Peptides against a protein of PDB entry 5Z08. Designs and how they scored, part 88

Target 1, 168 residues: chain A of PDB entry 5Z08
Amino acid sequence: RQKDEWAKKTSSLMKQLDWFIGEHLGAMLAAEELGGPVVGELMEIDPDDLSAGFNAHGKLKKATSQPDLDRRQRRIDDIWGPQDEQGQAHKRKRGADEALAASAEMRDLIEQLMNKLVEAGGDNSATYVEIPRESAAARFLVRSKVAMFHPNDARRLRLVDFGRDLDD
Target 2, 222 residues: chain B of PDB entry 5Z08
Amino acid sequence: GLPRLIDAIEEASKIPAKRRQTPIKPTIEKLTTHLYTHGASPDSLLRLADLLTLRNHLDQASLAAITRNLYPSSTVSDEVVLRFIGALGHGQLKPTLALQALFLRWLVMVYHLLENPGVLGQVYGVLFDLLDTAAIRPQLCHLLALVTRRKHVRPFRIQAILTLSRQTGGDPNLTGLLRVFKNYYPEIIVGDATKGRASAFKHPDPQWRQHLDEIQQRRSEA

## One batch from the design tools (peptide; aimed at target 2 Q122 K151)

Design b2_p27_5 (made by RFdiffusion4; failed a check: the pose's geometry)
Pose (drawn by RFdiffusion4):
Structure b2_p27_5 (pose): chain A 102 residues (1-31, 98-168), chain B 214 residues (1-190, 199-222), chain P 27 residues (1-27)
Amino acid sequence: RQKDEWAKKTSSLMKQLDWFIGEHLGAMLAAEALAASAEMRDLIEQLMNKLVEAGGDNSATYVEIPRESAAARFLVRSKVAMFHPNDARRLRLVDFGRDLDD
Amino acid sequence: GLPRLIDAIEEASKIPAKRRQTPIKPTIEKLTTHLYTHGASPDSLLRLADLLTLRNHLDQASLAAITRNLYPSSTVSDEVVLRFIGALGHGQLKPTLALQALFLRWLVMVYHLLENPGVLGQVYGVLFDLLDTAAIRPQLCHLLALVTRRKHVRPFRIQAILTLSRQTGGDPNLTGLLRVFKNYYPEIIVSAFKHPDPQWRQHLDEIQQRRSEA
Amino acid sequence: SLMGAVEQLVRQTIEQISIARAKEAAL
């Protein structure tokens, strides 16, 4: 099957993203850098792991967040995540993977 | 004769205006005239795109003059297209929003000359996420309308454009883009973009006709 | 935003990963 290529591509891309978070983004967020990189990655991992865990239940895809997390503000500003409208301490990913003809 | 002019504009681009041993306006006009007559080659386009995209000491009037006369001879590369794409939106590295509107207008006018029009499809999200920026929204919508294929019409983008249409009180450029979305998915709840400058289109056609000569 | 290019790079990368994971799940 063509499955593990979609796996190989994903493992390869995940590493490239972590490199970018550590090398470039964490330093931007500080303005320590290492702390910012770890929390951003943990947050993105938690965000992505849940979006698929819901499959169809769009309501269960929110993760608890500290009050003034800069990582969530960046992710919302970059249009990769969205706060819950009723309160801003839960967060979900934008669901890029969902497609009508997927 | 053209590369020599670019070499001069590039050097002047590196130092402030008052420190220039010569006014640059006469040299900018020579470049503008040459581009009007002969167009810009693929290589010259790339160099001009750098000058228009990177932060330098060139003034706004000179950059706009260059952009307005950026008639390609032959084709438009991905290297050129992506530089203009990267120049879009807010950020200290990026040009003014006024120049960004000119670049987007230019991409619509030269869309048929891209060596790889699919490259815009590969950066579709970069173009789309910027629809909130009102200063460039009309030009963004027109370009997105040309670039949209079925694979791009995803539910999150449908919802995002609907929300933006409601919040802006109904931007006709947004509804024009939604029309293109409906062509691929009629299930969706319901300006047919014209060429922005016909004279520029005509002048580009004249310059492009030289490609048939040998 | 001051970090516009960075935001676009992160955004594009996450979209690609999300699509690849959705294709893997479909298969």

Design b2_p27_5_s1 (made by RFdiffusion4, then SolubleMPNN; from b2_p27_5, 19 letters changed; failed a check: the pose's geometry)
Amino acid sequence: DEYGEALDRLRLMIEEIAENIAKLKKL

Design b2_p27_5_s2 (made by RFdiffusion4, then SolubleMPNN; from b2_p27_5, 16 letters changed; failed a check: the pose's geometry)
Amino acid sequence: DPYGDALDTLRQMIEEIAQAIAKEKKL

Design b2_p27_5_s3 (made by RFdiffusion4, then SolubleMPNN; from b2_p27_5, 14 letters changed; failed a check: the pose's geometry)
Amino acid sequence: SPYGEAEDTLRLMIEEIEILRAKELKL

Design b2_p27_5_s4 (made by RFdiffusion4, then SolubleMPNN; from b2_p27_5, 17 letters changed; failed a check: the pose's geometry)
Amino acid sequence: DEYGDALDTLRLMIEEIAEAIAKEKKL

Design b2_p27_6 (made by RFdiffusion4)
Pose (drawn by RFdiffusion4):
Structure b2_p27_6 (pose): chain A 102 residues (1-31, 98-168), chain B 214 residues (1-190, 199-222), chain P 27 residues (1-27)
Amino acid sequence: RQKDEWAKKTSSLMKQLDWFIGEHLGAMLAAEALAASAEMRDLIEQLMNKLVEAGGDNSATYVEIPRESAAARFLVRSKVAMFHPNDARRLRLVDFGRDLDD
Amino acid sequence: GLPRLIDAIEEASKIPAKRRQTPIKPTIEKLTTHLYTHGASPDSLLRLADLLTLRNHLDQASLAAITRNLYPSSTVSDEVVLRFIGALGHGQLKPTLALQALFLRWLVMVYHLLENPGVLGQVYGVLFDLLDTAAIRPQLCHLLALVTRRKHVRPFRIQAILTLSRQTGGDPNLTGLLRVFKNYYPEIIVSAFKHPDPQWRQHLDEIQQRRSEA
Amino acid sequence: LAEARRKYLNLEGIYQSLVLPYELARL
């Protein structure tokens, strides 16, 4: 099957993203850098792992967030995540993976 | 003769205007004239794109003059297209929004000359996420309308464009893009973009006809 | 396979939104 290539591509891309977060983004968030990288990654991992865990239930895809988390602000500003409209302490990913003809 | 002019503009591009041993306006005009007559080669286009895209000491009037006369001879590379894509939106590395509108207008006018038009499809999300920026929205919509294929019409983008249409009170350029979206998915709840400058289109055609000569 | 593809597209979308504009800006 062609499955593990979609896996190989994902494991490879995950590493490239973590490299980018550590090398470039964490430092930009500081304005320590190492702390910002770890929390951003943990947040993205939590965000992604849940979006698929819901499959169809669009309502269950919110994670709890500290009050003034800069990682969530960046992710929302970059249009990769969205706050819940009723309150801003829960957050979801934009659902890039959903496709009508997937 | 053209590379020599670019070499001069590149050097002047590195130092402030008052420190220049010569005014640059006469040299910018020579470049503008040459580009009008002969077009820009693939390599010259790449160098000109760097000058238009990277922060340098060139003034706005000079950059706009170059952009307006950026008629390609032959084709347009991915290297050139991506530099203009990266120049879009807000950020300290990026050019003015006015120049960005000119670059987007230019990409529409040269869309048929791209070596790899699919490259715009590979950055579709970069273009789309910038629709909120009103200063460049009309030109973004026209380019997105040419670039949109079925694979790009995803539910999150459908929802995002509908929300933006409501919040802006109904931008006709947004509804024009939604029309293109409906062509791929008619299930969607319901300006046919014209060429932005016909004289420029005509002048480009004349310059491009030289490719048939040998 | 469908779930793996969806995970990939989610990750690719994040990459194109976060990293790709950064790389393009520095060309």

Design b2_p27_6_s1 (made by RFdiffusion4, then SolubleMPNN; from b2_p27_6, 12 letters changed)
Fold by OpenDDE base, seed 3:
Structure b2_p27_6_s1 (fold): chain B 168 residues (1-168), chain C 222 residues (1-222), chain A 27 residues (1-27)
Amino acid sequence: as target 1 above (168 residues)
Amino acid sequence: as target 2 above (222 residues)
Amino acid sequence: EEEWARKLRELEGIYERVVLPYELENL
């Protein structure tokens, strides 16, 4: 009985999370990848701060002076520049494709992180997932305090263990 | 400075009290003293909100002490507000109801410093649904009294307050909130349950307000 | 049993941090 209730609740939460990722979070993550607002940070981040990226602690790196502003601005101009109707349709399609890709990446990442946490049996060293890139999905999970990077390797991500009793 | 104190507390919060090499209390006292003297910047405020709302190894007395000294030196962001709102209710990962009551009191006391007061209006439903939780109801009603607009005053919420007021024997905070609703819809028949004493929703801590004003004034002069 | 409880607590934590902030916006 109790196991069945836990299984049912787990399944319900997974379904809600999957729905949320598909319907909302994927589009927001895609916007972040395209140079839009950072997901989960309601603060107006200065575009200059966005260019600096995040350190392994999820903190904005101090904007190093270098020229990547021009590439982002060009990408923003390419995304938001006056395009003809065909260009808008292509942009909408591309945006939808990016949202789907971001949704898939987030789902896969959460699944991998959860699987590793379960498999590790409490060994923190075994809970890390190797990520191919510092994606919007990975950054979002870190900002949300759901995940953390390995202190010495930003390609390694693990879940925060919420199941640990604080009294232990 | 404040960031270094927060760094030290964040690191200590990851470690059970029994396994810490150094007592955290002196660092908490330094933090609270600094907050009392200078307040918290928006960045520091967000970090402190995380420390207060996320499950960690900090003791309740330390969390309460930080909350009681959580003077914003400037504005309060939507993100900070949402951290505190997300910490409300029942759950194993949520702060204690006592701490939640302190968070709600804090939100009341800093309401005028919110970057976007509308953010609380967006979470109105979540706040309203917690009215059955007796431990946080006084502060929750006060916050709702500040946040309530015409769009929030719906028939189902009117009925919910009336029902809950009857069930609680006419809680004066619910009566106070219902009076706020009546300002938007005077035709609301407040039954016998609301003939009782209503809360006036006075400022929870006049000394805290005075000290906040002093901190905020120093910012305007700088 | 302990594994299921752990998984559930983790999902609850994820839900509260990821989904809940946005559910609040749609109310």
Scores: peptide ipSAE 0.389, ipTM 0.428, DockQ to the pose 0.221
OpenDDE base, seeds 1, 2, 4, 5: peptide ipSAE 0.400, 0.397, 0.390, 0.397; ipTM 0.472, 0.495, 0.470, 0.469; seeds 1, 2, 4, 5 fail the geometry check

Design b2_p27_6_s2 (made by RFdiffusion4, then SolubleMPNN; from b2_p27_6, 11 letters changed)
Fold by OpenDDE base, seed 3:
Structure b2_p27_6_s2 (fold): chain B 168 residues (1-168), chain C 222 residues (1-222), chain A 27 residues (1-27)
Amino acid sequence: as target 1 above (168 residues)
Amino acid sequence: as target 2 above (222 residues)
Amino acid sequence: LEEWARKLKELEGIYKRVVLPYELENL
């Protein structure tokens, strides 16, 4: 009975995680890979630092009725103007392919991290997965505090043991 | 069929209500019944999007009734999406803010049926610049939560949402959107002004979702 | 039983940190 309840709950959570990776997270990770590196430098966005740096352009001008229509229409026309249809279709296909690749990489990485943690039997040295590259997936897991890099080797990633942290 | 009902409504939309020889309400009821039963094809969706977004002589109740029954039978094209996005904001030629809120709600509910979800990401700036419009903000934040990718989370937008959150006294929808931003950049300090409860962005209408799924299943069997 | 309990705790932790923050009820 208890084993069956745990198996059902585990299966449910896995399905939810798999869905989230496929429908949402994969596209996010692909956009990270395409959009350039984690700008780690803007980490501590102090509200005060943001207010000091962006004061010039950040006035939410009250939507004055007339001029905003033309600017929005131009932006839609600039995005959808006839010239870039082929380039946009190619970018769209590439983005979809990268989202699928990022989803697959994230699923595989989570599976490897979980399997290694279970196999290690409590040996922290055996819990590390070797990653071929610092992917968007790996960086996301570290930022989410799901995984940690080895202190001396950025190619080694381990799952954070939640069994200790959830009781605190 | 559905095309003939749309034809009749398109012709009636050109004429002021006081000058119509026949009441349009029975034709609208036939249309909404048909949409509820069978959904709308991509071609029919485009025609209906034009009726909903372009200035015409249709009454608000009729437009709202069509929007509430706008079940896609298949996919939603980029062109249909762009009609609804183009209808957003302030202006004499634009639909009412109440109708715009229904359009945004519809886009949320059909997001999984978009032929290209990336189209909304391309117009992200247009959507984001509407966050100051209180009447559409709840649905707009929900749509932005679905659409947001790392490339959209820019310092100026983080500042804009923080500023607007302070100005609104911590609108839960803005806090929810900021939480989505924080997933891309965990370092975003959700300052004291955002200590409010974040919106969970739940599906706006579970019954509508269930009925949409039934319409979509019938097409896969045909 | 201990292995299942451990896997469940790990999945719950991952879910809470990865999925819950998005609370997008498309599940």
Scores: peptide ipSAE 0.242, ipTM 0.378, DockQ to the pose 0.247
OpenDDE base, seeds 1, 2, 4, 5: peptide ipSAE 0.224, 0.236, 0.252, 0.239; ipTM 0.363, 0.380, 0.419, 0.371; seeds 2, 4 fail the geometry check

Design b2_p27_6_s3 (made by RFdiffusion4, then SolubleMPNN; from b2_p27_6, 12 letters changed)
Fold by OpenDDE base, seed 2:
Structure b2_p27_6_s3 (fold): chain B 168 residues (1-168), chain C 222 residues (1-222), chain A 27 residues (1-27)
Amino acid sequence: as target 1 above (168 residues)
Amino acid sequence: as target 2 above (222 residues)
Amino acid sequence: EEEWARKLKELEGIYRRVVLPYELENL
């Protein structure tokens, strides 16, 4: 009975988290990777707004191509191509693809972090996941106080043990 | 520098406004400008927390102005947090309820910078017992929404929120807090009186957040 | 059993820090 309740609660929370990642967080993380606002500054980024690109300050570009194209912005413009109808469709598709990629990265990272924490059996040294890059997903988890970097190695990330914060 | 400005305000705070030889307002303006530009170090935050929370002769407008510009340049210590929590509630020695609401708003906005977020969980009961104080309830519910863990969701607190919600005609902030409780215990029946729009505990000041992030980024580059 | 309890606790912590702020902003 208690195990079944825990299983149901776990399943419910996982579904809600997966939904949130897919419907909202993925687009926000994609925006951050594309030089947009840091996740948590803007809680809703329309995928259509992603297609407009961001300035060096993470603000939505108005459709007028003003040239203060910082290096990230060149990559964004190269990513988002010319503003014709085909270009807009390609931009929307690419924005959706980046949001899907960010969603998948976040889901995978959360799963790895949780699995490592459970497998470690209380050994803090064994709880670290090696990350290939400092992604928007990794930074978001650290800002949200869900994860922490290793003090001497920014390629190693661990889940914050929410268990200890309850018993102390 | 900031320490000298704090020294001048600390000395002025000991003297009634009518007996001061010089107006303090220009020094307060210099302080708030400095805080806006550079933020406050942990040491400066502690000194400013004492100025804000201890009974002194500073005017309410000056105290509010300092609180609105109280950007941490780094982390917020447990000691600073406890100064603000200790200043909450009713009493002749306590700050005004308007100023207490600003302190709670500040704690919400700097929650991610706390050295130990668990300190707020330790004083959860103190915070929860203040929910009947209407003037601070909106900010208090928001802070409690951030702090609440399963260990805090007890039957007596569920019943207290439900009772207070009925007494207040379904305060949206209480409904929002009850929704947080329901995430830990889905079986909590939110009665018809709580079918009201729950308060969105939105960030209370997006511009303040952006400016805080700019101050925090400068520290990471130093 | 302890593993499931721990996993649930971690998920609750993640949900509260990731999802709940957004839900609270969209209420």
Scores: peptide ipSAE 0.312, ipTM 0.487, DockQ to the pose 0.247; fails the geometry check
OpenDDE base, seeds 1, 3, 4, 5: peptide ipSAE 0.306, 0.303, 0.305, 0.307; ipTM 0.384, 0.387, 0.473, 0.492; seeds 1, 3, 4, 5 fail the geometry check

Design b2_p27_6_s4 (made by RFdiffusion4, then SolubleMPNN; from b2_p27_6, 11 letters changed)
Fold by OpenDDE base, seed 4:
Structure b2_p27_6_s4 (fold): chain B 168 residues (1-168), chain C 222 residues (1-222), chain A 27 residues (1-27)
Amino acid sequence: as target 1 above (168 residues)
Amino acid sequence: as target 2 above (222 residues)
Amino acid sequence: EKEWAKKLKELEGIYERLVLPYELERL
C-alpha cells in the first residue's frame, strides 16, 4: 500500500519533471550555453528565440560570431549561419537539437545526483557526482539550490538533501 | 523624567559592568517602571531602539526587560522600525537571537501603531531570507503574516517556504505563512508539507495589548 | 527511512525547486 502510493507519486512527479525539462528548461539551458541569458533571469525563452542569438548582456541579439568561444559556440554559429530560408530551417532544427541535448544532459545529471545520494546511505562524501565541465545544467541546479558544489572542487556536485533539518 | 533615565543608561552602556561605579539595575528598574506607566515618546523610543540594537555593555536581562516594557505612547517611526530590522540576523555585532525574537514579537504587537506599515513591506525580502533561522522563525512568520501583500507572494518565495517546511518537518508557523500566501493565490497547491497544523498567529501577549491600549487611550485624551 | 521514502523526498524537493516556480508563474 504505502509503496504503491510512493510509486504512483514518484511516477507522477517524474512525468512532470520530464515534461518541464523537455518543454521548457532544455531550451533555456541551450540558450545559456549559447551565451544567452542565465536560466532563472528569463523564465521563458521561445525555442525560436534560441535561433536568434544573445549578446554579451544576455539579450537577444543577432548572432555575433565571437571567434574564441568553445566548440558548442561554433555549433551555435553553425546553427546561426546565414538567414536563407533553408538556413532558418536548419537554425530551428539545430536549436531544437541543442534544446534536446540540454534536456538530456539535465535529466542525466539529475538521475546521477539522485542515485548517488541514495547509494551513499548517509555518507555525504560519497554523494558527489563528478561532472566533466561546469555546464549550464550544473549551474542551474546550483542556483536553484537543488545541488551544491564540493567546497574545494567545482567538478564535484551533490544533490541537496531536502530531508535534512537545517539544524543538523 | 524618561530622558534623564535614558541618559544615565546610555552613559552606563559605554562602560563594562565590572568597571561601573554604580549598579545600573536600579536605573533600569526605574526606566521599565516609567515605560510601563507612561510609555515611550517617539524620541525616547528611538533612543531606546539604539540602546537595544547597538552593541553596548548592557546585560541581556536588562535589554530584555526594556524590550518587554517598550510601550509606545504614540506612533512608531520608520527609523525605529529600521533599527530593529537592522539588528536581525547573524553577526558578531548583532543582538542575540533571543533578543531578536523579542524585537520581532514587539513589532508584531505594535504593528498597528506604525507611522508607515509599508516600511516593513519594503524590507520584506530581508525578513523573508531569515526564515531559516529557527530561533526567530515563529515571530518572523507572524510578522510576515501581517506584512504580506499580493506583491510579495512570488513563486520563488512560495517554493522557499515549501522547501523549508519540508526541511523542518512541517513547522506550523511556515504552514501558517503559506496559508496567508494562499489567500492571495488560492491555486497554490500546498503539497504534503502542509498536512501539519497551521499556526493561527494569535496575539502573542493579550495582557501586553491591553496595557498598550490603556497607554494609547491616555494619549487620545491629552 | 525506507529508501523509497528518501527518493520521494528528493524528487519532491527537485520538483518544488525547478517545476513549481514555473507552474506558479503560468498561473
Scores: peptide ipSAE 0.317, ipTM 0.407, DockQ to the pose 0.204
OpenDDE base, seeds 1, 2, 3, 5: peptide ipSAE 0.312, 0.314, 0.304, 0.316; ipTM 0.457, 0.456, 0.410, 0.433; seed 3 fails the geometry check

Design b2_p27_7 (made by RFdiffusion4)
Pose (drawn by RFdiffusion4):
Structure b2_p27_7 (pose): chain A 102 residues (1-31, 98-168), chain B 214 residues (1-190, 199-222), chain P 27 residues (1-27)
Amino acid sequence: RQKDEWAKKTSSLMKQLDWFIGEHLGAMLAAEALAASAEMRDLIEQLMNKLVEAGGDNSATYVEIPRESAAARFLVRSKVAMFHPNDARRLRLVDFGRDLDD
Amino acid sequence: GLPRLIDAIEEASKIPAKRRQTPIKPTIEKLTTHLYTHGASPDSLLRLADLLTLRNHLDQASLAAITRNLYPSSTVSDEVVLRFIGALGHGQLKPTLALQALFLRWLVMVYHLLENPGVLGQVYGVLFDLLDTAAIRPQLCHLLALVTRRKHVRPFRIQAILTLSRQTGGDPNLTGLLRVFKNYYPEIIVSAFKHPDPQWRQHLDEIQQRRSEA
Amino acid sequence: SILEYLDAEQKVRFYIEQISINRRRAA
């Protein structure tokens, strides 16, 4: 099957993203840098792992967030995540993976 | 003759205007004239795109003059296209929004000359996420309308464009893009973009006809 | 090659989209 290539591509891309978060983004967020990288990654991992865990239940894809988390602000500003409209302490990913003809 | 002019504009591009041993306006005009007559080669386009995209000491009037006369001879590379795409939106590294509108207008006018038009499809999300920026929205919509293929019409983009249409009170450029979306998915709840400058199109065609000569 | 031309926000957006698509296709 062609499956593990979609796995190989994902494991490779995940590493490239983590490199970018550590090398470039964490430092930008500081204005320590190492702390910002770890929390951004944990948040993205939690965000992505849940979006698929719901499959169809669009309502269950919110993660609890500290009050003034800069990582969520960045992710919302970059249009990769969205706050819940009723309260801003839960967050979901934008669901890039969903496709009508997937 | 053209590379010499670019070499001069590149050097002047590195130092402030008052420190220049010569006014640059005469040299910018020579470049503008040469581009009007002969077009820009693939390599000269790449160098001009760097000058238009990177932060330098060139003034706005000079950059706009160059952009308006950026008729390609032959083709447009991915290297050139991506530099203009990376120049879009807000940020300290990026050019003015006015120049960005000119770049987007230019990409529409030269869309048929891209060596790899699919490259715009590979950055579709970069273009789309910028629709909120009103200063460049009309030009963004026209370019997105040319670039949109079925694979790009995803539910999150459908919802995002609908929300933006409601919040802006109904931008006709947004509804024009939604029309293109409906062509791929008619299930969707319901300006046919014209060429932005016909004279520029005509002048480009004249310059492009030289490619048939040998 | 495209990543050379993207800023931080755009790179993050691009990676997450690609990873999300690949996970759904792998599933």

Design b2_p27_7_s1 (made by RFdiffusion4, then SolubleMPNN; from b2_p27_7, 10 letters changed)
Fold by OpenDDE base, seed 4:
Structure b2_p27_7_s1 (fold): chain B 168 residues (1-168), chain C 222 residues (1-222), chain A 27 residues (1-27)
Amino acid sequence: as target 1 above (168 residues)
Amino acid sequence: as target 2 above (222 residues)
Amino acid sequence: SILKYLDAEEQLRYLIEQISENIRKAQ
């Protein structure tokens, strides 16, 4: 009975997390990846705001020339392309697509982090997920105090073990 | 009355100081005098919490003056508490760390008047994660010392405090918080982190406390 | 909801902490 209540609560919280990631966080993460403001500096970025562009205070960090960044920069340039109605529709669509991609990345990363924590069975060395790059998602998890980088390897990320008890 | 003063300040808060038709300082002084004399009702507290926590055009001195005189005449609602909690940390939309320290100090001083002290326990993690913010750490540790229960004392938090204690050279406030943790789990190995001087978490302002008690007493007689 | 008063970082952390705690209690 109690276990079922906790399972239901877990399911409810997961739905809230999914909603939070999809409806709020994804757009902000996409904005950061696109050289917009750091996630959390702005309270709410509407996906439509991604299409409208970042204000002068959102320093478009010139995306450093990583090849994937060139694709993103091209996507940015394509997102920032001519302000015709078709261009705006394409911009909105691309902004939405980037928000969806960022949401998916965050969900996947959280899932991997949670799975590794469970699988490790208390071995901290086994809790690390290898990340291909430092992403807005990874940085956000660390800033949120949800995850930690390995002290010697910034490509290894682990979830904070919130569930561990001293009575365990 | 207090509501009219709040109205005037709310309207003034929307306008940059240079564009205000009238100086706000006299109205702030009237407000603070009223608060000092009568305290703030729950409704007034909520409105004042919004003024204090939301980004507006009020000057820091005025905000600090309001906060220093923010005597509850009654209880403090969860909503008021959560407004102050949500205002903590880093961010362009958040109040200055100096004001945040005053808010935390205020929460400590009115902790016994919270309608639901458990609300702070629900946001314990939010408070705890701000311990690395040096400017608010003293008041934050004091508040956490009041709020901490057995359920909050977790391995990851112990490790976090220990790490931060080492990084800070043994901040007495962190040492004090570790001692609070150790009260719930005596077996916690804190090493040298607890050998240092710990904060006693004394009341931040005894005069403020006395004046609050006088305001609260008037409520019980009414 | 408490979440409405929290910033994005705090919201995420709150959710993950609560999820982790509930998963543990469900085991």
Scores: peptide ipSAE 0.618, ipTM 0.859, DockQ to the pose 0.813
OpenDDE base, seeds 1, 2, 3, 5: peptide ipSAE 0.617, 0.615, 0.615, 0.614; ipTM 0.859, 0.857, 0.857, 0.857

